# Designs tried in a protein design run: peptides against a protein of PDB entry 6GMG. Part 138

Target 1, 331 residues: chain A of PDB entry 6GMG
Amino acid sequence: DSDDRVTPPAEPLDRMPDPYRPSYGRAETVVNNYIRKWQQVYSHRDGRKQQMTEEQREWLSYGCVGVTWVNSGQYPTNRLAFASFDEDRFKNELKNGRPRSGETRAEFEGRVAKESFDEEKGFQRAREVASVMNRALENAHDESAYLDNLKKELANGNDALRNEDARSPFYSALRNTPSFKERNGGNHDPSRMKAVIYSKHFWSGQDRSSSADKRKYGDPDAFRPAPGTGLVDMSRDRNIPRSPTSPGEGFVNFDYGWFGAQTEADADKTVWTHGNHYHAPNGSLGAMHVYESKFRNWSEGYSDFDRGAYVITFIPKSWNTAPDKVKQGWP

## One batch from the design tools (peptide; made by RFdiffusion4, then SolubleMPNN)

Design b2_p10_3_s4 (from b2_p10_3, 5 letters changed)
Fold by OpenDDE base, seed 2:
Formats: C-alpha cells, sequence, structure tokens
Structure b2_p10_3_s4 (fold): chain B 331 residues (1-331), chain A 10 residues (1-10)
C-alpha cells in the first residue's frame, strides 16, 4: 500500500490554479492543483510567497493527514484534543431507546454513543480554548510569561483547565511545537506564535484486548471528553480502523481536516481542508484529491469513524497557512 | 508517519 505513494512534482511558483469543481457541496481539486493554490494563498512566510518544498510535497502526499501536516508544519500528535459528549442523552437513550430491527446490542450502544457526541460543541470548545491561548501568547516573550498568562485567563473564566497538571498537553503543547523553537519560527517567543485548530475523525474500537463487538461497532466508553475541560485522552488512538462487519468490507484509518485560525463566527460557514487518500497516481487509488468543505460536510464524517476530536496546535504568526478567512475553491 | 488509506469518498 505504501509502495505506490508518489510525491507530487513541483509546481512553478507563478502558476495559477485551475478552477476547482463542486462535489456535494465541497470544492474539489487534484493535489497538484492544490499545491498551486497553496503557493498563491497559503505559502507566504513573512509576507513572501514561497514554492512548496519537496519535503512539504512529500508530507502532503500522505492524504488527509498530509494537508494538516503541510499547513501545521508537523505531523499531527493529537495531544491537545477536545470534544463534547452529552452524557444525559447517552444514558437516556440507552435506558429508553430500543435497538433497530436486526441491530445487535453492541451495535445499538455504539451508535448511541456516536450520536451523543456533538461536533459543533466540540469545535466551539476548541475555538474557545484557542482564543484564550492566543490572548496568553500576545504579550508573552518567554514560556513562563505565557504559562502565567494562561493561568490568569483560565482563573478569570473559572475554566476547569486551570486545574490541569503542568505536564499536561494543555500546558506543554507550545514548548513541544518544533516551529516554536525555530529561528525563523517562534524563536522561543510565544508572542510570535498563534493557536490553530484541526480535526481528526477516527474509530473508538481500537482496543485489541476488547471484544470483537467493540471493534466492529464501537466502544461506547472510549475517547470521551473529560467533564469541564472537554479534553480527550488520545493516547489510545493508534490509527486502527474499524473492524469489518462483513467479508470484504474495509474501513479507513482516519480523516483529518484543517481549519487553522479562521475568524468566522458562524461554524457552518467555516472551511475545512482535507484529502481523500495518499497520492498514488499510478496505483489503484489514483491521484490524491483535496477538498475544501464547509463544517456541515466535514462534521458529517463517514461510517468509518465514530469519534471526532478538535485539536489545538501552534504555528508562527509569520506563516499564512492559517489565515483569518479561507475561501472555498478557485477562483 | 501513517498514510491515509481512504478510498475515494464523495
Amino acid sequence: as target 1 above (331 residues)
Amino acid sequence: PVLNANPARP
């Protein structure tokens, strides 16, 4: 499977993209054309347009995760993840609901758990936290100042995140960001960084020691957000896909969507950039395509996944991979 | 790094 991956060729810096095509409410294009758009719109460092490097093109070729990778500057670690889960809905539906015709108990419980997650609220929580972080970054010229600012902001808002351990992903995320330490990045100056958001869809039933039913239909108890904070423990996410429920059935390992730092207040109007699969123009999968989807299209997900998380990371403010406004397609 | 092995989805 990995043997047929190809790194897309370089695109001239001045080459304009071809028009995107609509696809079920999304804007779609082939990866090569996305590179052209990326160079025109997102490539800017300190206001200067740049050609996507071979390394960046290689990252991009990995598929949906590649889109997040090239725009965030690092392979996703997914450590600072948020979600929203309606515990009352879950309990009530389990108690009062009934399995559908032909639905097993495990399938019913898995479905109810999936439906008890609220993607919009999860996204809103991540945006809220990112906003707090950005305020803490704004005037902080060292990590200590940043952390102090965070604690103050959280205290003022009576946010449960104030109780997180100093070693938690919440407080350690900035220092663990490679671009923060880079001379041409943050240069160890928090005020040069900004919080950005991406999302991951994945399967809950990844525990190989669990029942086959959980692997097939989901683990209702897995990857729930902590009350108050909304933090999801992603340590058990090993990119294991859903187990087949019938012979010949196969599921995808994950989906990643890049949001960045859009300022659009209406979640439904936000744009999420993602890919369909790794680039294999000479293989069975074919060329990688990139999609720019509205939140509705992104958050809907696929049957391959029963969890969604919204993850915060950081990029230098000098990068233009996370602009305030993102436009679908081209032109 | 893990590849996205997604089949083409609409």
Scores: peptide ipSAE 0.310, ipTM 0.860, DockQ to the pose 0.158; fails the geometry check
Fold by OpenDDE base, seed 5:
Structure b2_p10_3_s4 (fold): chain B 331 residues (1-331), chain A 10 residues (1-10)
Amino acid sequence: as target 1 above (331 residues)
Amino acid sequence: PVLNANPARP
């Protein structure tokens, strides 16, 4: 925790948001105004609006991860992550491509690896898997029934995930979700839960025992999806930022974007909610701002990151933090 | 929990 982090104050339940501001094709507002929107649009439990609790406001104040935290109900574990990597493109570019003027070999390889990831295909894979999971959840009233349904669905689709171990994050994700076990949540009934998606951008060069070049320019071999399944081993993600390449340069640790369970088929029309930094209204960083971005704006990322993953978790169907349709901005 | 130390972004 940072000493200058502040929990945003409570907002009255009936307080309407101020208009959002346009910012590079996205909608932007201060965190307190997002709380107002959240209470009006996303706070509903069993159809009833709720004031964001002090605990939830504290979670939110952590920045981009706080947006995902408050909407998913738990701090991200990132265990069930998907991506898409074009191995042929990577190999061909390394073989036939050349470093740009002034670009080192390590920088070239890192860039080529980054460009070989397809954010749209990674997102599509996560949506595909989430859909399979939702079908498996629909009429399952215990975990055993859910797992049986899931295996059948995967077999019918000839999906490589059917070969995953029963103890894998894929099969254990539901039972490890706190809200699944809560009386006012899933109450151990899978049919009361639904799969949701968020995304994480992060740096590949996190191994402290590796070369300085990998820490500065990326590790081309790190955090690639497994063939067939698309699963990414996130165990080595320790939230370590990119190493500076010049004096005074600094990079951020990660970026999280909340998608939820939107049904919009066109990826380009989906809305992603994220924050800029932890809330420090009296500090150097200033107040936290929240952004609602289209997929294009989200998936572009920043030079701070060379990896993107799309993660599946679960929330109770009674929550409205992941509606079928998300409207960008206010009003 | 780890906080996001991202500076203001466009």
Scores: peptide ipSAE 0.303, ipTM 0.858, DockQ to the pose 0.157
Fold by OpenDDE base, seed 3:
Structure b2_p10_3_s4 (fold): chain B 331 residues (1-331), chain A 10 residues (1-10)
Amino acid sequence: as target 1 above (331 residues)
Amino acid sequence: PVLNANPARP
């Protein structure tokens, strides 16, 4: 539990980061050093560097989710989530494939389901939608104008999202963003906001009323995207980790990766920022580390997770937490 | 808010 969580101390605004360390194709540093980088690169409000506040440092200390939290300005709600699932591949593999030696039927089905998700296509869908939303935002000075623009854009692209209900997270996401309502944020002006993306890795087998096999090996039917839209219903995500398959085995609840609004067209060159665990320098887990991973490293995930979602939220354009270019590591 | 209790991984 969070009893040993510690808020990292303040770093002087002018303190430069120490060099990041290469770690399995990504850049790694301790959380305190990330704060230094954040202040130099991402802290800008209206073009002015800011010291990370105590509140922001507290958010950051929550681990991987803290990285997304401090950069998005709110704890992730995950309401506007996208993924890509190959239904035909899934059905065909279940029909024609065979369990591996020692693999149970449930394990086989869980694995096949996991492998039927395409992280790259899911990410591309989120980027596509974020682009549409940004076009809808750019000249809209009230929510009504934004929604009208959004519907027009979707109609032009014959996008299935045009059929979503007005109360859908897709249409309500902006109005439900705290920074949109803030005077120093959007001030209720959509044109002052931009869409940003983060990703969540999590476990599908979270239903406690389901079979133990689903909790151990995954629920093949859970958290699939809706056809056409790519929307994932995240309402059943309770941050429940995978159940152990052997004595002494334990799994992590989730992983969050921050992408923001990078314009790099090559997905493989995009940078994802994430943390390993909550900051506990005097506890068993130790100090929090922050990683800047390329998409290959991020999308690979871990055995702890069998689902990946790409989530859209909004931040004020005056924030520099989601620049068009992100450099991996330091310098 | 839920914290991440992820052990260090490569």
Scores: peptide ipSAE 0.317, ipTM 0.859, DockQ to the pose 0.144; fails the geometry check
Fold by OpenDDE base, seed 1:
Structure b2_p10_3_s4 (fold): chain B 331 residues (1-331), chain A 10 residues (1-10)
Amino acid sequence: as target 1 above (331 residues)
Amino acid sequence: PVLNANPARP
């Protein structure tokens, strides 16, 4: 029940976090303690530490999406999304594979499709594109210069994204970022912005006009990346959870993980920050907890989801919500 | 904005 959501109280600016607790290879803490860490580590604007505002605390209280929201400065639109799908593996397994004992044909096809996505390659593609974008941003003082730089970079790398329409999310992403236009943000200067990454896990079977089997076991054809570019059309993602396969079964709507702009080259050593649910300390769900997971923990996902996307957005360089290095837990 | 209504996770 969304009505029992509570905004976490303010934490003193100089209050240090309590130690995080280990939880299945990840670091875990209550949301209030994450706010303390956030203020010490991520809150800086132009090098000055700041208290998390009431608005930011409200954003954070929305759960996993709240972590991405508070760090990116806007509610996720998910328009510039990347993934990797092995079409040959998918076709081969459908042709030569067999359903497991007790597995329906629809369940088999859904599982095979899920297993044909490669989270690591999807993440790597997003990082590659973010790097290209950052090079295009660094010396551009207006949007036209940024777009020209971007096209040149893509041409030099022989990247299929160079053929995208000018109206595509790829080319329009910067201009559609609120913080780019803000006086204390980018101030319409691309060189003041940097590309950042977050990830979303969600369910493929969201089309209500499709079969019940697709809603229960996944739509094998939905949310596949375009060949060459890796772009995923996210327009049909309406935050609809997986349909139950048995009475009493329920699934979650989505999961978001914040990566930012870490420079660690080894994917396995990157840290992903996410929440378990919206903050309801007086409700049945209880207090929100924040997790800092390694990539293996994040990319494993849950049975609630059969799709993962890695999304690029932008934040001002003056923000410290996406540092080069992220340390897991506290201390 | 849509909130995340997850069950308890490890």
Scores: peptide ipSAE 0.307, ipTM 0.858, DockQ to the pose 0.144

Design b2_p10_4_s1 (from b2_p10_4, 6 letters changed)
Fold by OpenDDE base, seed 5:
Structure b2_p10_4_s1 (fold): chain B 331 residues (1-331), chain A 10 residues (1-10)
Amino acid sequence: as target 1 above (331 residues)
Amino acid sequence: SIPLQRKVYE
């Protein structure tokens, strides 16, 4: 499948993007044009524009995950993930609701579980935690100071995350970030780093030892957030797509959306950047397109996915891949 | 191998 993937060519640093085009409430462009925008808007290191490197262009060519990869500086590990699940709604709907006409019990349960997730609350939880982390980072000049600050912040807010193990993804996330250790990145100084957010949509029914119904219609119990913390165990996410329910049906393996560190308080006004597929201009899929979507468009998702997670990672403050404000489209 | 987005949105 990946044999026809092509790395987009280099774009001159001074080349301006062509206008984006509207697509169902989104701003859309071809990947080469996104590279032009990226170089003008997001490429800055220490205030200087940079041409997207061959390595970065190669990362980008992987599709939606490539957008997050280029902007975060590493392939997503998804270890620090958050979501919101309404347990009461789920139980009530299972008890009092009924399958739709032609809907199997398994399909009904999978749908009810999907609908019991709240994307907006999940996003808000991630933003809340990112804010706490940023406060812990701002005056910490070594990891020990960062961790101490973080624990104090969590204690002050009576946050359940304070009870997480020291080896948990929550506390180990910073030291496991390659850019934190880079001389031109964090240089082992937490105060030079900031928390950023991306989102992943994926399928819950990935356990091959489970029933076929769960693989086709979802596993209602899989990838739920832990009470209090909102943490999602992503260890069982193997990028396995939904199983077909009819002959010829196929589903996408995942979708990634880049948010970064936008400060817009209204979730509905935040912009999410993502891609449609890996870049194959000479193949059946065609050229990769990049979308800049409002939260409503992003969070709506597709039938390919029944789970959404909001993931925190870190980038150097010297990078401009996560600005306070993101403008949709071009110009 | 590194996972890539394999298919288009439906």
Scores: peptide ipSAE 0.272, ipTM 0.873, DockQ to the pose 0.400; fails the geometry check
Fold by OpenDDE base, seed 4:
Structure b2_p10_4_s1 (fold): chain B 331 residues (1-331), chain A 10 residues (1-10)
Amino acid sequence: as target 1 above (331 residues)
Amino acid sequence: SIPLQRKVYE
């Protein structure tokens, strides 16, 4: 029951975290202990540690999305999303492949579509774009300068994003970021902001007007990236979970993972922070746990999801929620 | 498996 959600209590600013525990290649802890780590490592504003506010603790209590929420400063809008889809692989597998024993045609097509997405390439595309954006931000003191820099950078790289409409999520993302406009944030100065990345796993078969098979096994044509840009139209993502394939079966609505702005060049060594469910210490779900996973663990996902997107947003450089290096676990 | 039920912001 969603009514069982509880906001974790405040933790003293100077309280050190208890050790994390290993969990199949991940570092795991209870949400209360993550708050302690967050205050010691990620809470800094202008170099000063901050206690996680009641509002931030409430955001965090929402589960995996809460981790991204508290670190990005806003509930994810997912408007600037990237992915990589191998169209040739998809067509070839549909043509030359065959359903597994007991697999329906719809199930086969859904699986082939899922397998035609490349999580690593999608992540790399997002990192590439974030890097371009960060270069454009570096010495820009107004939005006009930022946009000019961005177009120049894209032109130099012959990037298809240079042809996007001025009103597209790509060019409007900065101005639509609340922290950009805040006095203690960007203060309308692009050079005070930096691009950050998070990821969302979700279900493709969300169209209620489509066939039951698509809702159960996936929609092979849904949420594909645009050629050249890698942009995914996320407007049809309404957090609808996969439909049950058998009586009593239920699926999760989404999963969010926070990456931030790590500089580790090897994707396999990057750390992704996420939660298991909303905080319900007195309910059937129990207390929320926070996981710090390597990319392999994150990108593996679950059968609940057949799409992965990598999303760019912005935070003030004065925040320490997206450091260059993230250490897994504690100590 | 890890329980993954999430609450959506309302």
Scores: peptide ipSAE 0.136, ipTM 0.805, DockQ to the pose 0.170
Fold by OpenDDE base, seed 1:
Structure b2_p10_4_s1 (fold): chain B 331 residues (1-331), chain A 10 residues (1-10)
Amino acid sequence: as target 1 above (331 residues)
Amino acid sequence: SIPLQRKVYE
């Protein structure tokens, strides 16, 4: 935790947001104004608007991860993560390509690995799986029924996920969701829950026992999806940033983007909500800003990161933090 | 402790 982090003050429930500001193809606003929008648009429980609680405002103040936190109801665990990696492209480029002028071999390999990930295909895989899960949830009134439905759906689609162990994060994700067990949440009824998606950008070269080159330029073999399932083992992600490649250079630990459960079929038209940093209005970083970006803006990422994962979790259907349609900005 | 973001968007 940062000592200069501050919890934003409460906003009146009837306070309307000020207009967002366009910024590089995305909509931007200060965190207090996002709270106003959130209360008007996303706060609904059982159809009734709610004031963002002090606890939720505290979660939000953590930055981009706070946006995902307040909307999903829990701090991201990232256990059920998906990505897409083009192995043939990777092998071909390593074999037939060459380092750019001034590029080291390690830098070349790291770059080639990064470029071999397909963010759009990774996102589509997560959406596909979320859809399967939602079908399994819709008529299941206990976990056993949900799991049976899920296995049937996977078998019908000949999906490799059907071969996952019963203890896999894939099958255990629902029962490990706090809101599923809450009386005013799922109340242990799967049909009251729905699958939602968020994304995390992070650095592959986090192994402290590996070479310095991997920490600076990436680990080409780290955080690849399993063939067939697309599952990424996130257990080694410890929020360690990229190592500096030059004096004075520093990199960010991670970036989170909230998608929820949008139904827009065109990935390029989907909206991703994220923050720039933790809220420090009296500190050097200043007030937190919230961004609503199209997929193009989100998936582009930064040089700070060479991996992207798309994660599935669950929220109660009674929450409106993951609506079918998300509008960018205000009004 | 809970990890927080140390990133500044332009």
Scores: peptide ipSAE 0.266, ipTM 0.873, DockQ to the pose 0.341; fails the geometry check
Fold by OpenDDE base, seed 3:
Structure b2_p10_4_s1 (fold): chain B 331 residues (1-331), chain A 10 residues (1-10)
Amino acid sequence: as target 1 above (331 residues)
Amino acid sequence: SIPLQRKVYE
C-alpha cells in the first residue's frame, strides 16, 4: 500500500552508525542507520557535514529511487542513459540457438536479448563519457565554454556523441540540472559541477500496444543502445513492471543503484548503494533497508528486469554525495 | 531475496 510510506525521523548530526550487517556479499542496514552514515560521510557541503533535512529524508523514504534522489539532489530523469548490446551475439543466438525445454519462442527471444546486454561494458561506457564531461567542465565558466570543450574532447576521441543534436539529452543535461542553476550549487558555472553515475534496472516489455508475450517475456527490440554512442532512448520507460506469467505472480517496477563518482578502476570493486522498498515501518513491507553492493551483486539484477541502463547526471563539487572512494558498510 | 517494491514520485 503506497499510503504506508513514512518519512524516517531525524537523526542527531553526531550520532554514529551501528555496524552494517553482511548479507549475501552486500552490506545491509535499516534506513535510519543509513541516514546516520550519510550524515557522517556523504552530507558535507563545502566540507561541513549536514543533518539530512526533512525533505531529503522524505526523498530517501521512496526506496531505491530515494537513495539516488537524495544523493543526486533530484528525482531521476534517466534521460542520459547508456548501455552495451552485442547485436552479433543476439543475431547468432537467435539463428543457431533454440528454446530450452518448455520455453516458448517469445520467452527464448526475450532471454537471448537480455543476455546480449553487457552490464560491465555499459557501465564502462558511462564512465568513459563521464570522464570526458568532467574534462569539459573543469575549465568552463559558462555553458557555452562547456559545450565547446565537450565537442572538442569528443572530436579528439572520434566519439560518435559529437554528432548528437544540440537538443540531445547529452548536451542539454547540464542546463537541465537544477543544482547547476542554484546559487549555492553550480551558480551557472560548469567548473563547479561534476558528472555522476547511477543505474536503473527496468522491464523492456512496457508497450501496452505490443503482444502479451512481449509484456511477459520482454521486448527484444526495446531499449537498445544506439550504435556508436551507446545512448538508450528512455522515453518509453514508464515504470511499468513485467506482466505476470502465472497466477499470483507480481514484479517490481524498477531498481536504482547509486555509484556517484568513484575512481576505482576495477569495476568489480565499485560499490553501489540501493534500497529494497519504500519505507513502511507500520505496513506490510516494513522498514526500508539500504544495501551497499559490489558491482557483481548490483549488476546481477533480478528476474523482474531485463534491462539495465547507466545514467549520467551532475552534482555540485561542493557536495560529498559522490566521493572518489566509497567504503562498503560500517565501520 | 530482497523485496523491491518501490514508490514512484510523480
Scores: peptide ipSAE 0.123, ipTM 0.802, DockQ to the pose 0.169

